Peptides against a protein of PDB entry 3JWR. Designs and how they scored, part 204

Target 1, 323 residues: chain A of PDB entry 3JWR
Amino acid sequence: TRELQSLAAAVVPSAQTLKITDFSFSDFELSDLETALCTIRMFTDLNLVQNFQMKHEVLCRWILSVKKNYRKNVAYHNWRHAFNTAQCMFAALKAGKIQNKLTDLEILALLIAALSHDLDHRGVNNSYIQRSEHPLAQLYCHSIMEHHHFDQCLMILNSPGNQILSGLSIEEYKTTLKIIKQAILATDLALYIKRRGEFFELIRKNQFNLEDPHQKELFLAMLMTACDLSAITKPWPIQQRIAELVATEFFDQGDRERKELNIEPTDLMNREKKNKIPSMQVGFIDAICLQLYEALTHVSEDCFPLLDGCRKNRQKWQALAEQ
Target 2, 298 residues: chain A of PDB entry 3JWR as posed
Amino acid sequence: TRELQSLAAAVVPSAQTLKITDFSFSDFELSDLETALCTIRMFTDLNLVQNFQMKHEVLCRWILSVKKNYRKNVAYHNWRHAFNTAQCMFAALKAGKIQNKLTDLEILALLIAALSHDLDHRGVNNSYIQRSEHPLAQLYCHSIMEHHHFDQCLMILNSPGNQILSGLSIEEYKTTLKIIKQAILATDLALYIKRRGEFFELIRKNQFNLEDPHQKELFLAMLMTACDLSAITKPWPIQQRIAELVATEFWEQGDQVGFIDFVCTQLYEALTHVSEDCFPLLDGCRKNRQKWQALAEQ

## One batch from the design tools (peptide; made by RFdiffusion4, then SolubleMPNN)

Design b2_p15_7_s2 (from b2_p15_7, 9 letters changed)
Fold by OpenDDE base, seed 1:
Formats: structure tokens, sequence, C-alpha cells
Structure b2_p15_7_s2 (fold): chain B 323 residues (1-323), chain A 15 residues (1-15)
């Protein structure tokens, strides 16, 4: 395609030029081509292209395929969300110095998972999928959308001309797919809530050990969630804009719940309760976000900008809630 | 607790 030709022929700017190592990164001013260039740079600077012998054209095609399999009519859970999740992962690996704590296969899996974790997202949550009796709800009992996202990821990885994992051994391939699946499934906040207590307790007791395979898996799950939620850590103007996108998508679901299911939406998805967004954001930060970024900062102090950003945004949302 | 209810709500509906 013309898009593939343009991407494959383009000079890829440095990570410094693209600012993709910054926790404060914003994609708002970037074209789709520039987001793809940023993605190439992430793979290159993590040594994934070299270590796994990726062909440049195959990587370009894969990136464009992933981007194409996000829906444009979804306000938040689109390519830009996946791209920002991957950028936060890259920043956590580089600026946050987590790269040195992980294997190349784990890094490869995390980056693929971050880009793929919401593939074909429909702008509705698992609860809606269940209540609407969608065919996907018959295939999976829990984490319905996350299983679907992984299936889409696997489909793309196995598609002709998109096989970025072709340089891996059979064992490396199996390991990578296992980690990708676990990482995508970890983006279900229900699973995060279920598992985070173990992680926080290990940190609290100073018993956290990345040499333990189970604790490694747990850490990768927590890191995925930290990147997925990273909008809450962004500079205030960026945070506000992303919160508007999230609210738009949730209100669209709430409108569909009224129309299609004849139910009153929860406050979070109720357009009529837009004035409660600031207080709900404070609640979200306190209940879900703060402790995660605190724990992540204990694993790597260089991740502090995520925690600091989260705290600053809590203050901003609290100030709005008091008006 | 109200905190538990909030956590459950976010786990079910948020992101």
Amino acid sequence: as target 1 above (323 residues)
Amino acid sequence: SEEFQRIMEYGEFYF
C-alpha cells in the first residue's frame, strides 16, 4: 500500500527528537505516520529489531496492521490509546530503567502486548458484552474483551507479511506468546484488583524478587496496568483531554445501555452526571492508581514521574470537585 | 465499605 511504502521509506527520527522517553509525552500533535515512526523507534531502541532479526518492511506492515485493527469510531480505546500505552511502556523501560530487570523476550512481549492490548475494542466494557448477550460472551466467561484482543493479536502476528516473530526459535516463540497473552489479560482491571494485593504485600515486606518466575509474571501484569492507566499521570492539560475522551466513550455506552438494554447506567457512564467526573476521578486515583505507582516506584525509583504526575492530577481533580 | 464498593465498580466498569 501507499501507506506502507511511505512508512518503510521514511527516516525514523531519534527517540530524543520524538520525545518518546518522556513520561510527559503527548501524541495530540502527531500524525498517524508519526505514531508509526515512534513505534519503529521503540522496537529499534529496545534492540528488538536487531536481537530478533526483524525485517524492516515486516515490522512496518505489522504496525500498520495493528493500527488498522483499532476502530476509528471509538472515542478512547483506539490506536492512540494503544500507542500511548506502548509509549509509556517504552518510557518505563528506558527512563524508568526497567529494561535492565527484564529479558529481551519479556520486553518484546510487553511492547507487542501494549500495542495490541485493546485490538478491535468496541467502546463498551465486559459488563455490556455480557448483558447484551454478545456472541463473545459465549466464548469466554471472564475477561471477554481481553481474550478477544489476544485473539486479534495472534491473528495479526500469524498473517502473511506481518510475522515479526519469525526470527524466534520455537521455544522463544512459545514463551513470547505466553507472556503476550498474560500481559493482555492483565489489562482487565478486575484481574488487576484481584492480583495487586499480592504484589503490594511483597513490596511492603521487602520480599519482592524478580528472580522468582511467579513474581516476575505478577510484576509484568502490574507494569502493563501501570502503562494502560498512564493517562492519569500525564501533565494536567493532557490528563483533562484524555478524561474527556474516556467520558465520551463511557457516556456513549450509557446511552446504548438506555436504548438497547433499557437500563439506567451507572454514574460513571451517565451523561446526566457529568458534573461528578472530578470527584469520580479522585476516587479512581485513590482506589486504583496511587498505590500501583507507589509500588512501581519502589521497584524502580526512576518511575517516580508517574507517581508524581498521578499525585498532581489528584490535586487538580480535587480542586475541581470542590467548585 | 464504600472504598470496597468503589474498587469493585472501577474493576467492573473502568478502562
Scores: peptide ipSAE 0.150, ipTM 0.828, DockQ to the pose 0.387
Fold by OpenDDE base, seed 4:
Structure b2_p15_7_s2 (fold): chain B 323 residues (1-323), chain A 15 residues (1-15)
Amino acid sequence: as target 1 above (323 residues)
Amino acid sequence: SEEFQRIMEYGEFYF
């Protein structure tokens, strides 16, 4: 395609020029082509292209295929969300110094997972999919969408001309796919809530050890969630804009719940409760986000900008909730 | 607790 030709022929700017190492990064002013260029730079600067012998054209095709398999009619869970998740992962790995704590296969898997974690998202949560008796709800009992996202990821990775993992040994390939699957499934916030207590307790007791395979898996899951939720850490103008996108998508679901399912939506998805957004954001930060970024910062102090951003946004939302 | 209920609500409905 013309898009592939343009991307493959383009000079990829440095990470510094693209500002993709910054935790404060925003994609709002970037074209789709520029987001793809950023993604190439992430793979290159993490040494993934070199270490796993990725062909440039194959990587370009894969990126474009991933982007194409996000829906354009979804307000928040689209390519830009996946791209921002991956950018946060890149920043956490580079600026946050987490790269030094992980294997190349883990880094490869996390980056692929971050880009792929919401593939073909429909703008509705697992609860809606289940309650609407969607065909996907018959295939999976739990983490319905996350299983679907992984299936889409696997489909793309195995598609002709998209096989960015062709340079891996059989064992490396199996390991990578296992980590990708675990990482994508970890983005189910219900699973995060179930598992995070173990992580926080290990941190609190100073017993956290990345050499333990179980703790490594747990950390990768927490890191994925930290990147997935990273909008809450962004500079206030960016945070507000993203929060509006999230609210739009949630209210669209709530409207559909009323119309299609004849149910009253929860306050989070109720357009009539728009005035509660600031207080709900404070509640979300307190209940879900703060402890995660505190724990992540404990693992790597260079991730502090995420925690600091989250704290600053809590204050901003609290101020709005008091008006 | 109200906090626990809120956490569970986010787990069920957020994302």
Scores: peptide ipSAE 0.166, ipTM 0.832, DockQ to the pose 0.372
Fold by OpenDDE base, seed 3:
Structure b2_p15_7_s2 (fold): chain B 323 residues (1-323), chain A 15 residues (1-15)
Amino acid sequence: as target 1 above (323 residues)
Amino acid sequence: SEEFQRIMEYGEFYF
């Protein structure tokens, strides 16, 4: 395709030029081509292209395939969300110095997972899928969409001309897929809520050890969530704009819940309750976000900008809630 | 608790 030819022939700017190492990064001004160029740079600067012998054209095709398999009519859970999740992962690995704590296979898996974690997202949550009696709800009991996202990820990875993992041994391939699956499933915040207590307790007791395979898996899950939620850490103008996209998608679900399921939506998904957004954001930060970024910062102090951003946005949302 | 409900709501909404 012309798009593939253009991407494959383009000079890929440095990470410094693209600012993809910055925790404050915004994609708002970027074209789709530029997001793809950024993604190539992430793979290159993490040494994944070299270490796993990725062909440039195959990587380009894979990126475009991943992008294509996000829906354009979904307000938030689209390619830009996945791209921003991956960018935060890249920043955490580089600027946050987490790269030095992980294997190349783990880094490879995390980057693929970040880009793929919401593939074919429909703009509705697992609860809606269950209540609508969607066929996916018959295949999976829990984390329905996350299983679907992984299935989509696997489909793309195995598609002709998209096999970015063809340079891996059979064992490396199996390991990578296992980590990808675990990382995508970890983006179910229900699983985050279930598991985070163990992580926080290990940190609190100074017993956290990445050499332990179980703790490593736990950390990768927490890191995925930290990147997935990273919009809450962004500079205030960026945070506000992203929060509007999230609210739009939630309100769209709430409208569908009324129309299709004949149910009254929860306040978070109720368009009539938009005045509660600031207080709900404060609650979200307190209940979900703060402890995670505190714990992550404890693992690597260079991740502090995420925590600092989260704290600053809490203050901003609190000020709005008081009006 | 109200906090738990909020957590679950966020979980159900974002998940």
Scores: peptide ipSAE 0.149, ipTM 0.825, DockQ to the pose 0.429; fails the geometry check
Fold by OpenDDE base, seed 5:
Structure b2_p15_7_s2 (fold): chain B 323 residues (1-323), chain A 15 residues (1-15)
Amino acid sequence: as target 1 above (323 residues)
Amino acid sequence: SEEFQRIMEYGEFYF
């Protein structure tokens, strides 16, 4: 395609120029082409292109395929969300110095997973999929959408001209796919809630050890969630704008719940309760986010900007809740 | 607790 030709021929700017190492990064000013260029830079600077002998054209095609398989009519869970998740992963790996704690296969898997974790998202949560008796709810009992996202990821990876993993051995390929699947499934917030206590306790007791395979898997899951939720850590103007996108998508679901399912939506998805957004954001930060970024900062102190951003945004939301 | 219910609600509804 013309888009592929343009991307493949383009000069890829440095990570410094693109500011993709910054935890404060925003994609709002970037074109789709620039987001793809950023993505190429992430793969390159993580040594993934070199270590796994990726062909430039194949990587370009794969990126464009991933982008194409996000819906444009979804307010939040679109390509930009996936891109921002991947950028946070890149920043955590580089600036947060997590790269030195992981294998190249784990890094490869995490970056692919971050970009792919919400593929074909429909702007509704698993609860809606279940309650609407959607066909996907018949295939999977839990983490319905996350299984679908992984299926989409696998489809793209196996598509002609998109095989960025062709340089891997059979064993490396199997390992990578396993980690990708686990990482995508870990973005189910319900699973995060279920598993996070183990991680926090390991940190609290100073028993955390990345050489333990189970703890490694747990850490990768927590890192994925930390990147997936990283909008809450962004500078206030960025955070506020993203919160509006999230609210838009949630309210759209709530409207559909009223119309299609004849149910009253929860406050989080109720457009009539928009005035509760600030207090709900405080609650979300306290219940979900703070402990995660605290724990991540204990693993790597260079991840502190994520925690600091989260704390600052809590203060901002609290101030709005008091008006 | 109300807090636990809220946490579970976030788990069910955010993603």
Scores: peptide ipSAE 0.164, ipTM 0.832, DockQ to the pose 0.399

Design b2_p15_7_s3 (from b2_p15_7, 9 letters changed)
Fold by OpenDDE base, seed 5:
Structure b2_p15_7_s3 (fold): chain B 323 residues (1-323), chain A 15 residues (1-15)
Amino acid sequence: as target 1 above (323 residues)
Amino acid sequence: SELEKAIMEFGEFYA
């Protein structure tokens, strides 16, 4: 395609020029082509292209395929969300110095997972899928959409001309796919809620050890969630804009719940309760986000900008809630 | 607790 030719021929700017090492990064001003260039830079600077012998054209095609398999009519869970998740992962690995704590296969898996974790998202949560009796709800009982996202990820990775993992041994391939699956499934917040207590307790007791395979898996899951939720850490103008996109998507679901399921939506998805957004954001930060970024900062102090951003945005939302 | 209620509320939304 013309798009592939343009991408493959383009000079990829440095990470510094693209500002992709910044936790304060925003994609709002970037074209789709520029987001693809950023993605190439992430793979290159993490040494993934060299270490796993990726062909440039194949990587370009894969990125474009991933981007194409996000829906344009979904307000938040689209390519830009996946791209921002991956950028946060990149920043956490580089600026947050987590790269030195992980294997190359783990880094490869995390980056692929971050870009792929919401593939073909439909703008509705697992609860809606379950209640609407969607065919996907017949295949999976829990983490329905996350299983679907992984299936889409696997489909793309196995598609002709998109096989960025072709340079891996069979064992490396199996390991990578296992980690990708675990990482994508970990983005189910229900799973996060279930598992986070173990992580926080290990940190609290100073018993956290990344050399333990179980604790490594747990950490990768927590890191994925931290990147997936990283919009809450962004500078306030960026946070506000993203929150509006999230609200739009949630309200669209709520409207569908009323129309299609004849149910009253929860406050978060109720367009008529838009005035509750600030207080709900405070609740979200307190219940879900704050402890995670605190714990992550304990693992690597260089991740503090995520925690600091989260705290600052909590203050901003609280101020709005008091008006 | 209020925290548990919030967790349940938000957990259902993003899961």
Scores: peptide ipSAE 0.052, ipTM 0.781, DockQ to the pose 0.345; fails the geometry check
Fold by OpenDDE base, seed 1:
Structure b2_p15_7_s3 (fold): chain B 323 residues (1-323), chain A 15 residues (1-15)
Amino acid sequence: as target 1 above (323 residues)
Amino acid sequence: SELEKAIMEFGEFYA
């Protein structure tokens, strides 16, 4: 395609030029081509292209395939969300110095997972899928969409001309897929809530050890969530704009819940409750975000900008909630 | 608590 030719022939700017190592990064001014260039730079600077012998054209095609399999009519859970999740992962690995704590396979898996974790997202949550008796709800009991996202990820990875993992041994391939699956499934926020207590306790007791395979898996799950939710850490103008996208998508679901399911939506998804957004954001930060970024900062102090951003945005949302 | 309510709400509905 013309798009593939353009991407494959383009000079990829440095990470510094693209600012993709910054926790404050914003994609708002970037074209789709520029987001793809950023993605290539992430793979290159993490040494994944070299270490796993990726062909440039194959990587370009894979990136474009991933982007194509996000829906354009979804306000928040689209390619830009996946791209920003991956960028936060890259920043956490580089600027946050987590790269030095992980294997190359783990890094490879995390980056693929971050880009793929919401593939074919439909703008509705698992609860809606279940209540609407969607065909996907017949395949999976829990984390319905996350299983679907992984299935889409696997489909793309195995598609002709998209096989970025072809340079791996069979054992490396199996390991990578296992980690990708675990990482994508970990983005189910319900699962995060269920598992995070163990992570926080390990940190609190100073017993956290990445050499333990179970603790490693737990950490990767927490890191995925930290990147998935990273919009909450962004500079206030960026945070506020993203929160509006999230609200738009949630209100669209709420409208569908009324129309299709004949139910009253929860406040989070109720368009008539728009005035509650600031207080709900404070609740979200306190319940979900703060402890995670605190714990992550204990693992690597260089991740502090995520925690600091989250705290600053809490103050901003609290001020709005008091008006 | 407000925290517990938020945990339940976001855990079930967010994402």
Scores: peptide ipSAE 0.056, ipTM 0.791, DockQ to the pose 0.381
Fold by OpenDDE base, seed 4:
Structure b2_p15_7_s3 (fold): chain B 323 residues (1-323), chain A 15 residues (1-15)
Amino acid sequence: as target 1 above (323 residues)
Amino acid sequence: SELEKAIMEFGEFYA
């Protein structure tokens, strides 16, 4: 395609030029082509292209395929969200120095998972899918959308001309897919809530050990969530804009819940309760985000900007809640 | 607690 030709022929700017190592990164000013170029740079600078012998054209095609399989009519859970999740992962790996704690296969899996974790998202949560009796709810009992996201990821990886994993051995391939699946499934916030206590306790007791396979898996799950929620850490102007996108999507679901399911939406998804957004954001930060970024910072102190950003945004939201 | 309520609310509806 013309798009593929343009991408494949383009000079890929440095990570410094693209500012993709910055935790404060914003994609708002970037074109779709520039987001794809950023993604290529992430793979290159993480040594994934070299170590796994990726062909440039195949990588370009894969990126474009992933982007294409996000819906444009979804306010928040679109390509830009996936891209920002991956960028945060890249920043955490590089600037946060987590790269030094992980294997190349784990890094490969995490980057693919970050880009793929919300593929074909429909702008509604698992509860809506279940209550609407959607066909996907017949395939999976729990984490319905996350299973679907992984299925889409696998479909793309196996599509002709998109096989970025073709340079891997059978064992490496199996390992990578296992980690990708686990990472995507870990983005179900319900699973995060279920598992985070174990992670926090290990950190609190100073017993956290990445050489333990179970703890490694747990860490990768927490890292995925930290990147998935990283909008809450962004500079205030960016945070506000992203929060508006999230609110838009949630209110759209709430409107559909009223219309299609004849139910009153929860406050989070109720357009009539827009005035509660600041207090809800404070609650979200306190209940979900702060402990995670604190724990991540304990694993790697260079991830502090995420925690600092989260704290700063809490103050901003609290100030709005008091008005 | 209010925290537990918030956790449950976000866990069920954000996911």
Scores: peptide ipSAE 0.059, ipTM 0.787, DockQ to the pose 0.334
Fold by OpenDDE base, seed 3:
Structure b2_p15_7_s3 (fold): chain B 323 residues (1-323), chain A 15 residues (1-15)
Amino acid sequence: as target 1 above (323 residues)
Amino acid sequence: SELEKAIMEFGEFYA
C-alpha cells in the first residue's frame, strides 16, 4: 500500500525529537503516520528490532495492521488509545527506568500487548457484551473483550508479512505469547481490582521482589494497568480532553443500553448525568488510580511524574466538583 | 461508601 511505502521509506526521528520518553506526551497533534513512526522508534530504542532480528518492512506492516484493526467510529478505545498506552509503557521503561528490571522478552511482550490490548474494541464494556448476549459472551465467561483482543492480536501476528516474531526461537515465541496474553487480560479492570491488594501489600511490607516469578507476573499486570489508565496522569488540558472522549464513549454505550436493552444506564454511562463527571473522576482517582501510581513509584522513583500528574488532576476535578 | 461505589462502577464498567 501507499501507506506502507511511505512509512517504510520515512526517516524515523529520535525519541527526543518525538518526545516519546515524556510522561506528559500528547498525540493530539500527530498524524497517523507520525504515530506509526513513534511506534517504530519505541521498538528500535528498546533494542527489540536488533535483538529479535525484525525486518523493517515487516514491523511497518505489523504496526499498520494493528492500527487498521482498531475501529474509527469508537470515541476513545481506538488506535490513539492503544498508541498512548504503548507510549506510556515506553516512557515507563526508559524515563521510569523499568527497562533494567525486565527481560527483553518481557519488554517485547509488553509493547506488543500495549499496542494490541484493545484490538477491535466496539466502544462497549464486558457488561454490555454479556447483557446483549453477544456470541463472544458464549465463548468466555470473564474478560470477554480482553480474550477477543488477544485473539485479534494473535491473528495479526500470524498473518503473512506481519510476523514480527519470526526471529524468535520456539521457546522465546511461547514465552512471549504467554506474557502478551497475560498482559492483555490484565487490562480487565475487574482483574486489577482483584489482584492489586497483593501488589500493594508486598510494597507496603518491603517484600516486593521482581526476581520472584509470581511477583514479576503481578508487576507486569500492574504496569499494564498503569499505562492503560495513564490518561489520568496527563497535564490538565490533555486529561480534560481525554476525559471528554471517555465520557462520549460511555454515553454512547448508555444510549445503546436504553435503546437496545431497554435499561437505564448507570451514572457513568448516563448522558443526563454529565454534571457528575468531575465527582466521578475524583472517585475514580481515589478508588483506582492513586494507590497504583504510588506503588509504581515505590518500584521506581523515576515514575513519580505519573503519580504527580494523577494528584494534580484530582485537585482539578475536585475543584470542578465543588462548583 | 463513595469509594466502594467507585470501585464497583469503575471495576465493572471502565474496562
Scores: peptide ipSAE 0.062, ipTM 0.792, DockQ to the pose 0.398

